Peptides against a protein of PDB entry 4HTP. Designs and how they scored, part 20

Target 1, 231 residues: chain A of PDB entry 4HTP
Amino acid sequence: SQTVASHVPFADLCSTLERIQKSKGRAEKIRHFREFLDSWRKFHDALHKNHKDVTDSFYPAMRLILPQLERERMAYGIKETMLAKLYIELLNLPRDGKDALKLLNYRTPTGTHGDAGDFAMIAYFVLKPRCLQKGSLTIQQVNDLLDSIASNNSAKRKDLIKKSLLQLITQSSALEQKWLIRMIIKDLKLGVSQQTIFSVFHNDAAELHNVTTDLEKVCRQLHDPSVGLSD

## One batch from the design tools (peptide; aimed at target 1 T16)

Design b2_p14_6_s4 (made by RFdiffusion4, then SolubleMPNN; from b2_p14_6, 5 letters changed)
Fold by OpenDDE base, seed 5:
Structure b2_p14_6_s4 (fold): chain B 231 residues (1-231), chain A 14 residues (1-14)
Amino acid sequence: as target 1 above (231 residues)
Amino acid sequence: SALEERFEELIASL
């Protein structure tokens, strides 16, 4: 079935997240999120104009924005050290070179930017001069690949995990990879709370999530911002 | 915004 996520570029989500992170005030952060959400809902209405009974919702995006609330997908089994080694291999970085050491020792401040401890930011600067300027993945494709990684981790198929990771990496810009890493590690550092995200999505979202702990159910049942839980 | 314009283009492509 057709989904909004199959049409929306992952780059558009990442650019939104980047704008949110760079914004200083809560109101500005909310504005950027609301713009993406409203655009998504508008597209949903157009895509499903003749099909009112669909299960499609904001869930594919929401589970990437709030990855710590993921309950459907199993653990990835991916740590920063694994990603560092993968990037060194993929980019053919000298193992004793500056960039390889930055990735491996991301917790130690080596630069002026204060990015110590944030592997995604370290990776971004290494990737920026080496990666494509524009990625090609949709939000659905990203979720499919992440599902594959989680499934193969559960099955202990390391070769297939690597294959899916390579597909993600080779089809993503440096900025998209920064956010992808944060999604995998489950720490986006947006500077906006979970409660704020829910409140912008729907007035009843936080309450429904507190009861169900089911992010998909929240997104599906509260898809229409004008229809409440009691309706 | 640029984002809104891209979504309008996506809608137009349906």
Scores: peptide ipSAE 0.598, ipTM 0.955, DockQ to the pose 0.924
OpenDDE base, seeds 1, 2, 3, 4: peptide ipSAE 0.596, 0.595, 0.496, 0.590; ipTM 0.955, 0.955, 0.926, 0.954; seed 4 fails the geometry check

Design b2_p14_7 (made by RFdiffusion4)
Pose (drawn by RFdiffusion4):
Structure b2_p14_7 (pose): chain A 221 residues (1-106, 117-231), chain P 14 residues (1-14)
Amino acid sequence: SQTVASHVPFADLCSTLERIQKSKGRAEKIRHFREFLDSWRKFHDALHKNHKDVTDSFYPAMRLILPQLERERMAYGIKETMLAKLYIELLNLPRDGKDALKLLNYGDFAMIAYFVLKPRCLQKGSLTIQQVNDLLDSIASNNSAKRKDLIKKSLLQLITQSSALEQKWLIRMIIKDLKLGVSQQTIFSVFHNDAAELHNVTTDLEKVCRQLHDPSVGLSD
Amino acid sequence: SSEFFDEKIEELES
């Protein structure tokens, strides 16, 4: 019943992605990712130490790291133009004000929002990776259910409980373009030698994370 | 992040 994702601050995923994006070289981008992945694996063993048929995996984090491969969640129905309106309303931004104009006159949208949010209020987030996933699930379902009001509420929960950095990365997860500077092939190859292959045949990100959870145990076994 | 994980693992082993 328990998950690694329920114990990991979304902030730690975000700080990892930030350092990855900031790194100039491939080797350094891989290093930052590998450290998070390796810690996730060590904690998985400690958490599920004496457990039976464990289905927990790196999937809750991997689906955010490779969001373009997201298949389980339907479309979010979220445009950068409506996030601008949501922030103007939420932050009580005067429309003639400098910050409101930056959002309205839209180095992607996530960065503009980052610069707007950085000097403001909350500096430390509170959400876990699991809670972020649960809320993204509500947003996707409410888009399918044509409930734009429940989408606004769920997105407001995500935004108001998160730091500027988390919000920058959350926006990028929703738009599905992280701009990390490291390819999907590279990310899969760091995770597991066989991961790129398994994803080709299955197109199933959760299956790949679960089946190839152990790096020393290959597809042949 | 690594330090956070290490602390949580020590708590579980305790």

Design b2_p14_7_s1 (made by RFdiffusion4, then SolubleMPNN; from b2_p14_7, 5 letters changed)
Fold by OpenDDE base, seed 3:
Structure b2_p14_7_s1 (fold): chain B 231 residues (1-231), chain A 14 residues (1-14)
Amino acid sequence: as target 1 above (231 residues)
Amino acid sequence: MKEFFEEKIKELEA
């Protein structure tokens, strides 16, 4: 069956996350998230107009927005140092060059952007002049590749992990990779709490998650904002 | 963002 995630560009999610991050106030951050969510729900209704009892939900997006709550896929086994080395190799950066050293020593302040300790931001500026301007991946495709990475990490197949990472990287813009890195490392730095995200999604979302710890169940059962847990 | 969703919804309704 078709899913909303199979249609929505990953770039659109990343643009939303970027707007949230750049927003100064809680209200503005909430507005950007709500607009994306409302659009998703409207598209869901249109896509599934003639189909009842679908399992499709906001889960494919939610698990990328709240990656620290991921319980379906196993650990990626990926750290900043691994990504740094991969980028140096892929971009053919001189090992003793400025950009390679920025990636490897991302915790050290460079004085330019104040991005010390934020690997994703360091990577963004290195990638911006070197990668495609627009990515081609859908949210579904991103999740499929992340599933592959987790599965192959469990199976200790490093070569296949690298293959999936290369597919993600070569099909993503610098901005998309910034957010992809944060999803993998499980720290989006949105400036809005998990509780706020849940409260905007559904009034009962935090409660259901506290009981079940199942993000997919939360997204499926509370897909309709007008239908509560007690209904 | 809005443009993508609106366009796709229109396609489904046509």
Scores: peptide ipSAE 0.265, ipTM 0.867, DockQ to the pose 0.980
OpenDDE base, seeds 1, 2, 4, 5: peptide ipSAE 0.250, 0.250, 0.022, 0.250; ipTM 0.862, 0.862, 0.546, 0.863

Design b2_p14_7_s2 (made by RFdiffusion4, then SolubleMPNN; from b2_p14_7, 7 letters changed)
Fold by OpenDDE base, seed 1:
Structure b2_p14_7_s2 (fold): chain B 231 residues (1-231), chain A 14 residues (1-14)
Amino acid sequence: as target 1 above (231 residues)
Amino acid sequence: MVERFEKLIEELEK
């Protein structure tokens, strides 16, 4: 079945997240999220205009925005050190070179940027001069690849994990990879709370999530901001 | 981004 996520470029989500992160005020951060969400809902209505009883919702995006609340897929088994080694290999970085050392020693980087401890930002600067200008992945494709990684991690298929990671990396811009890394590590550093994200999504979202702990149910049941839990 | 969504909607309506 067709989903909104199968049409929306992952780059658009990343651009939104970047705007949110760069915004200083809560109101501005909320505005950027709201604009993305409203556009998503409008597209949903258009896509499913002639279809009843669809299960499609904001869930594919929400699970990437709030990755710490993911309960459907199992653990990725991926840490910063693994990603560092992968990038060194993929980019053919000299192991004793400056960029390789930055990735490996991301907690105490030498440089002018205050990115100490933020692996995704360090990776971004290494990737920026070396990667595609624009990625080609949709939100659905990103989730499919992440599902594959989690499944193969459970099955202890390291080779297949690497394959899926390579697909993500080779089809993504540096900016997209920055956010993808943060999604995998489950720390987006948006500067807005989970509560704020839920509140913008739906007035009853936080409550429903507290009861069910099911992000998909929250997104599906509260897809329409005008329809509450009691309705 | 909003413009891209609008374009996507337009494509659906063709």
Scores: peptide ipSAE 0.236, ipTM 0.870, DockQ to the pose 0.940
OpenDDE base, seeds 2, 3, 4, 5: peptide ipSAE 0.217, 0.229, 0.221, 0.226; ipTM 0.867, 0.871, 0.866, 0.867

Design b2_p14_7_s3 (made by RFdiffusion4, then SolubleMPNN; from b2_p14_7, 7 letters changed)
Fold by OpenDDE base, seed 5:
Structure b2_p14_7_s3 (fold): chain B 231 residues (1-231), chain A 14 residues (1-14)
Amino acid sequence: as target 1 above (231 residues)
Amino acid sequence: FSERVEELIEEIEE
């Protein structure tokens, strides 16, 4: 079945997240999220014009925006140290080199950027001169790969985990990888609350999530912003 | 994405 997520580049989500993060005010952050959401809904209506009873929703994007609320996908078993080692290997970084040490010692401030403790930002600067300018993955493909990682982690298949990670990394820009890392670590640092994200999505979203704790149900049942829970 | 949504819609209609 066709989904909006299968057509939307992951880069488009990441660029939106980047704009949100860089915005100083709550209102501006909300505007960027709303514009993305409105575009998603518009695309949904066009894609499903002849199909009234679809299960497709904003869920594929929402679960990446609010990864701490993920309940369908199991734990990745991936930490910053693992990613650091993977990048050192993949990028063939000298072990005693500046970039390798930055990745491994990401908690220690070594530079003027003040990015100490944010592995994703450190990784971004290492990746920027070495990676593709534009990624090729859709939101659906990213979710499929993340599902694979979680499933293989549960099955203790480290080789397959590495394979999926390599696919994510090699098909993503530095900016996309920054956000992907934050999604995996489950901390986007957007500067906007979960409550705000829900309120922009739908007036009843926070309430429904509080009752169900099911992000997919929230996205599906409240897909139309004009149709409430009591509707 | 908001700038590209029309382009993406056109792609699915072709």
Scores: peptide ipSAE 0.181, ipTM 0.823, DockQ to the pose 0.744
OpenDDE base, seeds 1, 2, 3, 4: peptide ipSAE 0.177, 0.172, 0.179, 0.185; ipTM 0.824, 0.820, 0.825, 0.826; seeds 1, 2, 3, 4 fail the geometry check

Design b2_p14_7_s4 (made by RFdiffusion4, then SolubleMPNN; from b2_p14_7, 10 letters changed)
Fold by OpenDDE base, seed 4:
Structure b2_p14_7_s4 (fold): chain B 231 residues (1-231), chain A 14 residues (1-14)
Amino acid sequence: as target 1 above (231 residues)
Amino acid sequence: FKKRVEELIKKLEE
């Protein structure tokens, strides 16, 4: 079945997240998220105009925006050190070179940008001059690849994990990879709380999540902002 | 993304 996520470029989500992160005030952050959500819902209505009772929802995007609440997908088994080594290999970086050392020592403040401890930002600057400018992945494809990584981690297939990671990396811009890294590490650094995200999504979202701890259920049941829990 | 959605909707109506 067709889903909104299968049509939405991952780049569009990343651009939205980037805008949210760069915004200084809570109100501006909320505005960017709301605009994305409203557009998603509009597309959903158009896509499913002739189909009632679809299971499609904002869940594919929400689980990437709130990756710490992911419960369907098992652990990736991926840490910053693993990603650093992968990038060094993939980009053929000199082991004792500046960029390799930046990735490996990401916790050490070496730069003027105050990016100490943010591996994704360090990776971004290393990737920016080396990666394609335009990514090709949809949100659905990103989730499929992340599902593959989690499944292969559970199966202890490190080679297949690497394969899926390489597919993500090679089909993503530097900006998209920055956000992918943050999604995998489960820290987006948006500067907006989980509660705020839920409140913008639906007035009852926080309550339903507190009871169910099921992000998909929250997104599906509260897809319509005008329909509450008691309806 | 808003513009993208508008374009996608237009394609669906096509």
Scores: peptide ipSAE 0.223, ipTM 0.848, DockQ to the pose 0.935
OpenDDE base, seeds 1, 2, 3, 5: peptide ipSAE 0.214, 0.195, 0.209, 0.213; ipTM 0.846, 0.838, 0.844, 0.847

Design b2_p14_8 (made by RFdiffusion4)
Pose (drawn by RFdiffusion4):
Structure b2_p14_8 (pose): chain A 221 residues (1-106, 117-231), chain P 14 residues (1-14)
Amino acid sequence: SQTVASHVPFADLCSTLERIQKSKGRAEKIRHFREFLDSWRKFHDALHKNHKDVTDSFYPAMRLILPQLERERMAYGIKETMLAKLYIELLNLPRDGKDALKLLNYGDFAMIAYFVLKPRCLQKGSLTIQQVNDLLDSIASNNSAKRKDLIKKSLLQLITQSSALEQKWLIRMIIKDLKLGVSQQTIFSVFHNDAAELHNVTTDLEKVCRQLHDPSVGLSD
Amino acid sequence: SFEEHFDELIEELE
């Protein structure tokens, strides 16, 4: 019943992505990712130490790291133009004000929002990766259910409980373009030698994370 | 760091 994702601050995923994006070289981008992946695996063993048929995996994090491969969630129905309106309303931004104009007259949207949010209020987030996933699930379902009000509410929960950095990365997860500077092939290859292959056949990110959870145990076994 | 936070969590579990 328990998951690694319920114990990991979304902030730690975001700080990892930030350092990845900031790194100039491939080797350094891989290093930052590997450290998070390795810690996730060590904690997985400690958490599920004496457990039986464990289905927990790196999937809750991997689906955010490779969001373009997201299949389980339907479309979010979220445009950058409406996030701008959501922030102007939420932050009580005067429309003649400098910050409101930056959002309205839209180095992607996530960065503009980052610069707007950075000097403001909350500096430390509170959400775990699991809670972020649960809320993204509500947003995708409510888009399918044509409930734009419940989408606003769920997105408001995500935004108001998160730091500027988390919000920058959450926006990018919703738009499905992280701009990390490291390819999907590279990310799969760091996770597991066979991961790129398994994903080609299955097109199933959760299956790949679960089946190839152990790096020393290959597809042949 | 997050690595130190993981280590602390593992120690608590042990």

Design b2_p14_8_s1 (made by RFdiffusion4, then SolubleMPNN; from b2_p14_8, 5 letters changed)
Fold by OpenDDE base, seed 4:
Structure b2_p14_8_s1 (fold): chain B 231 residues (1-231), chain A 14 residues (1-14)
Amino acid sequence: as target 1 above (231 residues)
Amino acid sequence: SFVERFEELIKEIE
């Protein structure tokens, strides 16, 4: 089925997240999220103008923005150490080289950037001079690949997990990979609370999520900001 | 910007 997520580049979400992260104040963070959300809703209305009762919603994006609330997709089984090893292999980094050691020892402060403990940032700087400048994945494609990873993890097929990860990596910019890593690890470091994200999405979103613990249901049922839970 | 891209996408669909 045709979805908004199938048309929206993953890069656009990542750019939004980057803006949110870089913003200092809550108000500015909210503004960036709201702009993305509003654009999404407008596109939804246009895409589905001739189709009533669609199940399409903001869920494909929301589950990437709030990955810790993911309940549909099973665990990825991916940690920083696995990603470090994968990047070392993929990028053919010397094992005893500076970049390989940065990835493996990401918890130890190295350099002036203050990125200690943030694997995604360390990876970003390693990737920036080595990977594509522009990614090609849509949000739907990213979710499809993440679904594949989770399924393969459940099936204990490490080789297929690697394959799916490689598909993500080879089609993503350094910035996109930074955020993808954070989505997989489930720590976006946006500096804005879950409650704030829900509040911006819909006034009743937090309440509905507290009751249902179903992020898709929240996104679908409260797709229209003007229609409340009681309606 | 992504807003502009979305607007373009909307135009393509309409």
Scores: peptide ipSAE 0.237, ipTM 0.851, DockQ to the pose 0.947
OpenDDE base, seeds 1, 2, 3, 5: peptide ipSAE 0.036, 0.079, 0.065, 0.034; ipTM 0.695, 0.732, 0.753, 0.680

Design b2_p14_8_s2 (made by RFdiffusion4, then SolubleMPNN; from b2_p14_8, 5 letters changed)
Fold by OpenDDE base, seed 4:
Order: sequence, then C-alpha cells, then structure tokens
Structure b2_p14_8_s2 (fold): chain B 231 residues (1-231), chain A 14 residues (1-14)
Amino acid sequence: as target 1 above (231 residues)
Amino acid sequence: SFVERFEKLIEEIE
C-alpha cells in the first residue's frame, strides 16, 4: 500500500531532528517539529485524497522520534560496542588508530567537543569524511530495515543483522547515521520531552498513549488534530 | 526547505 513514509526521505526527518537538537528554546524546538508534522499531514491528505479509511498515519515517523515507546518491534540487540566494531571493520580503520579508539572508548572525553558518552556524535565525526554526502533511504525503507534487524535478532541470526545494518549504513549520510544510531540506542537527545511531542501532535495524544501504550493507535486515531478522543 | 520538498512531492502525486 502507498504510504507517506514511502515517499519521505529519511534525510528530511534527520534534518528536522538536527534542527530540533540545535535549537535552544522549547518554542523553537516545537516549531521545527510542528513544521515537519504539518507537512506530513498535508502530504497524507494529498496522497490519500481519493481513498477513505486508510490506515496510514504519522506512526512510521513517530516511532523513530520516540523510539523508547516502540512496542511493535522487538529489541535490536545492538549496543554501542557492536556498532563500534562494525564501523571499524566496515571503514577498515586501523585498530590502534585514533578513530577506532574514539569509537571504542566513546565514554572517555577525547577532544574539545564535549561529546563524551554520545556514541552517535563520535561516530558522526568519524563518518563525515568517509561516507556519502546524500542518503537514499525513505522513512519506510529505514523502518523495514529496522524491522529486519529486530526479527533477525529474535532469530539469533547475527550475520543477517550485520547485513541489514550494512544496508542502512551504506545508503546513509553521516548525519543520517548519527540519528539512526540514536534511534537504535533509543536516545535522541532532542532536549524536548515526550509530553511536548505528544502535545504538539494532538491534544489528546498523551492521554490516549497513557491508556493504550500503543503508539500506532495514537497516531492513527488522532491523525486529525481537529478530531478528539470523544468524537 | 523540508516544507518545499513536501510541496514538490505533493505536486508530483497530484
């Protein structure tokens, strides 16, 4: 089925997240999220103009923005150490080299950027001079690959997990990988609360999520900001 | 901008 997520580049979500992260004030953070959401809804309306009762919603994006609330997809089984080793291998980094050590010792402050403990930022700087400038993945494709990773983890297929990760990595820019890592680790560091995200999405979103704990249901049922829970 | 890209996408599907 045709979905909004199948048309929206993952890069656009990442750019939005980057803007949110860089924004200092709550209001500015909200503005960036709102702009993305509004554009998504407009595209949804256009895409499904002739189709009533579609199940398509903001869920494909929301589950990446609030990855800690993911309940449909099983655990990835991926930690920073695994990613570090993967990048060292993929990029053919010298094991005793500066970049390899940065990835492996990401918790130790190295340098002036204050990125200690943020593996994604460390990875970003390692990847920036080595990766493609432009990614090619849609939000749907990213979710499909993440689904594959989770499924393969459940099946204890480490080789297939690696394969799916490589597909993500090789088709993503350094910036996209930064955010992808944060999505996998489930820590986006946006500086905006879950409650704020829900409030911007829909006035009743937090309440519905508190009751159902179902992010997809929240996104589907409250797709229209003008239609409340009581309607 | 992101908004402009979405507008373009909308135009492509209409």
Scores: peptide ipSAE 0.369, ipTM 0.907, DockQ to the pose 0.858
OpenDDE base, seeds 1, 2, 3, 5: peptide ipSAE 0.324, 0.344, 0.350, 0.359; ipTM 0.884, 0.904, 0.903, 0.905

Design b2_p14_8_s3 (made by RFdiffusion4, then SolubleMPNN; from b2_p14_8, 5 letters changed)
Fold by OpenDDE base, seed 2:
Structure b2_p14_8_s3 (fold): chain B 231 residues (1-231), chain A 14 residues (1-14)
Amino acid sequence: as target 1 above (231 residues)
Amino acid sequence: SFVERVEELIEEIE
């Protein structure tokens, strides 16, 4: 079945997240999120114009924006060190070279950007001159690959985990990878709270999530901002 | 971007 997520480039989600992060004020951050959300809802209505009772919702995007609240997908089993090693291998970086050391020692300040401790930012600068300018993945495809990683982690299939990671990496820009890393590590550093995201999504979202702890249910039941929990 | 092109994208699927 058709989903909104199958039509939305992952790059566009990442650019939205980047705008949110770079915005200084709460109001501006909210505006960027709202614009993306409103566009999503509008596209949803058009895509499903002739279909009632669809299960499609904002969930595919929401679970990437609030990865800490992910409960459907099992643990990835991926840490910064694993990603560092993978990038060194993939990019064929000299192990004793500057860029490899930056990735491995991401907690120690080694550069001028002051990004110590933020692996995603360190990776971004290493990747920027080396990777695609534009990615090709949709939000659905990213979620499918992340599902694969989680499933294979549970099954202890390390080779298949690597395969899916390579697909993600090779089909993504540096900016997309920055955000993908943050999604995997579950720290987006947007500068807005979970409560703010929920409040923009729907007035009753925080309450429903507090009761159910089910992000998909929140996205489905509160898809229409005009329909409340008591309705 | 998706936000900028949403109207055009809708027209394509209608």
Scores: peptide ipSAE 0.483, ipTM 0.944, DockQ to the pose 0.878; fails the geometry check
OpenDDE base, seeds 1, 3, 4, 5: peptide ipSAE 0.468, 0.483, 0.482, 0.480; ipTM 0.940, 0.943, 0.943, 0.943; seeds 1, 3, 4, 5 fail the geometry check

Design b2_p14_8_s4 (made by RFdiffusion4, then SolubleMPNN; from b2_p14_8, 5 letters changed)
Fold by OpenDDE base, seed 1:
Structure b2_p14_8_s4 (fold): chain B 231 residues (1-231), chain A 14 residues (1-14)
Amino acid sequence: as target 1 above (231 residues)
Amino acid sequence: SFVERFEKLIAELE
């Protein structure tokens, strides 16, 4: 069955996240999230106009926005150091070079950007002049690749993990990779709380999540913002 | 914008 996520570029989610991060104040952050969400819901209605019993929901996006709440896929087994090494290899960076050292020592301030401790931002600046300007992945494809990584991690297939990571990286812009890294590390740094995200999604979302701890159920059951839990 | 892209996608479905 077709999903909204199969049609939505990952870049669109990333651009939204970027806007949220750059925005000052809760209201502006909410506005950006709401705009994306509303567009998603509208597209959902159009896509599934003739299909009443669909399981499609905002879940594919929500699980990337709130990766710490992921319960379906297992651990990736990926840390910043692994990504650093991968990028050094992929980009053929001199190991003793400035950029390689920035990635490896991301916790130490080495530049003027003040991005110490934020691996994703450091990676972004290294990647920006070296990667594609436009990515090609959909949200569904990103999730599929992340599923592959988690599955292969569980199976201890390191080579296959690397393969999926390379696919993600080579098909993503620097901006997309910044956010992808944050999704993998499970820290988006949006400046918006989980509760705020839920509240924008649906008035009953936080409550339902607290009870079920199932993000997919939350997204599916509360797909319509006008239909509450008691309905 | 992504909004425009969404609208285009929707239009293609109708």
Scores: peptide ipSAE 0.362, ipTM 0.911, DockQ to the pose 0.970
OpenDDE base, seeds 2, 3, 4, 5: peptide ipSAE 0.305, 0.357, 0.325, 0.341; ipTM 0.894, 0.909, 0.901, 0.904

## One batch from the design tools (peptide; aimed at target 1 H7 D12 K42)

Design b2_p15_1 (made by RFdiffusion4)
Pose (drawn by RFdiffusion4):
Structure b2_p15_1 (pose): chain A 221 residues (1-106, 117-231), chain P 15 residues (1-15)
Amino acid sequence: SQTVASHVPFADLCSTLERIQKSKGRAEKIRHFREFLDSWRKFHDALHKNHKDVTDSFYPAMRLILPQLERERMAYGIKETMLAKLYIELLNLPRDGKDALKLLNYGDFAMIAYFVLKPRCLQKGSLTIQQVNDLLDSIASNNSAKRKDLIKKSLLQLITQSSALEQKWLIRMIIKDLKLGVSQQTIFSVFHNDAAELHNVTTDLEKVCRQLHDPSVGLSD
Amino acid sequence: SEIEEFFDEKIAELE
């Protein structure tokens, strides 16, 4: 019943992505990612130490790291233009004000929002990766259910409980373009030698993370 | 690193 994702602050995923994006070289981008992946695996063993048929995996994090491969969640129905309106309303921004104009007159949207949020209020987030995933699930379902009000509420939960950095990365997760500077092939190859292959045949991110959880155990086994 | 320290603390709590 328990998951690694319920114990990992979304902030740690975000700080990892930030360092990845900030790194100039491939080797350094891989290093930052590998450290988070390796810690996730060590904690997985400690958490599920004496457990039986464990289905937990790196999937809750991997689906955020490779969001363009997201298949289990339906579309979010979220446009950058409406996030701008949501922030103007939420932050009580005067429309003639400098911050409101930056959002309205839209180095992607996530960065603009980052610069707007950075000097403001909350500096340390509280959400875990699991809670972020649960809320993204509510947003996708409510888009399918045509419930724009429940989408606003769920997104408000995500935004108000998160730091500027988390929000920058959350926006990018919703738009599905992280701009990390490291390819999907590279990310799969760091995770597992066989991961790129398994994803080609299955188009199933959770299956790949679960089946190839152990790096020393290949597809042939 | 901070990631390692966080995870080491959590593992120690489990032990």

Design b2_p15_1_s1 (made by RFdiffusion4, then SolubleMPNN; from b2_p15_1, 6 letters changed)
Fold by OpenDDE base, seed 4:
Structure b2_p15_1_s1 (fold): chain B 231 residues (1-231), chain A 15 residues (1-15)
Amino acid sequence: as target 1 above (231 residues)
Amino acid sequence: SEIEERFEKLIEEIE
């Protein structure tokens, strides 16, 4: 069935996350998240105007924003070293070259950007001059590919994992890949707490999550910010 | 905001 996530470009989520990360104050970070969330809800209402009983919710986005709370999708089995090797291969980087070494030794300070230890940022700068400027994936498509990766990891199908990763990479900008990497590694570095994200989403979100540990249930039951947990 | 405008365009596409 039709979902909000099938319409929203992954780039728009990444742009929002980028704004949140770059914002200095909590209030500004919250504002950026709220703007995205409110827009999502508005679109939901428009999309499902004639269908009141839908299971569609903010979950497809929320599970990417709070990837450490993912419980539905199994482990990806992807580490920074694997991604480094993949990028070296995909981009045909000389193994002893500067960029390959930056990816492999991402924990060691190598540049002036202060990105040591942040693989996603290091990857971003390597990718920026080498990949497409605008991605083409929706949030739904990203989640579908991530589902594929997790499923294939469980099945020990490394070749198929690589295939799905390549599909993600080849259809994503450098900025989108930065955030995709952080989603896979489950460290977004937004500078805003989980509690804050929940509080902005719904007043009862943190409580419901604490009880259920089910992010999808939280997003579905508390889709309407005006409807409380007890309602 | 920019994100709000982008979503408005998406809404227009489905109406």
Scores: peptide ipSAE 0.721, ipTM 0.970, DockQ to the pose 0.767
OpenDDE base, seeds 1, 2, 3, 5: peptide ipSAE 0.720, 0.720, 0.720, 0.719; ipTM 0.970, 0.970, 0.970, 0.970

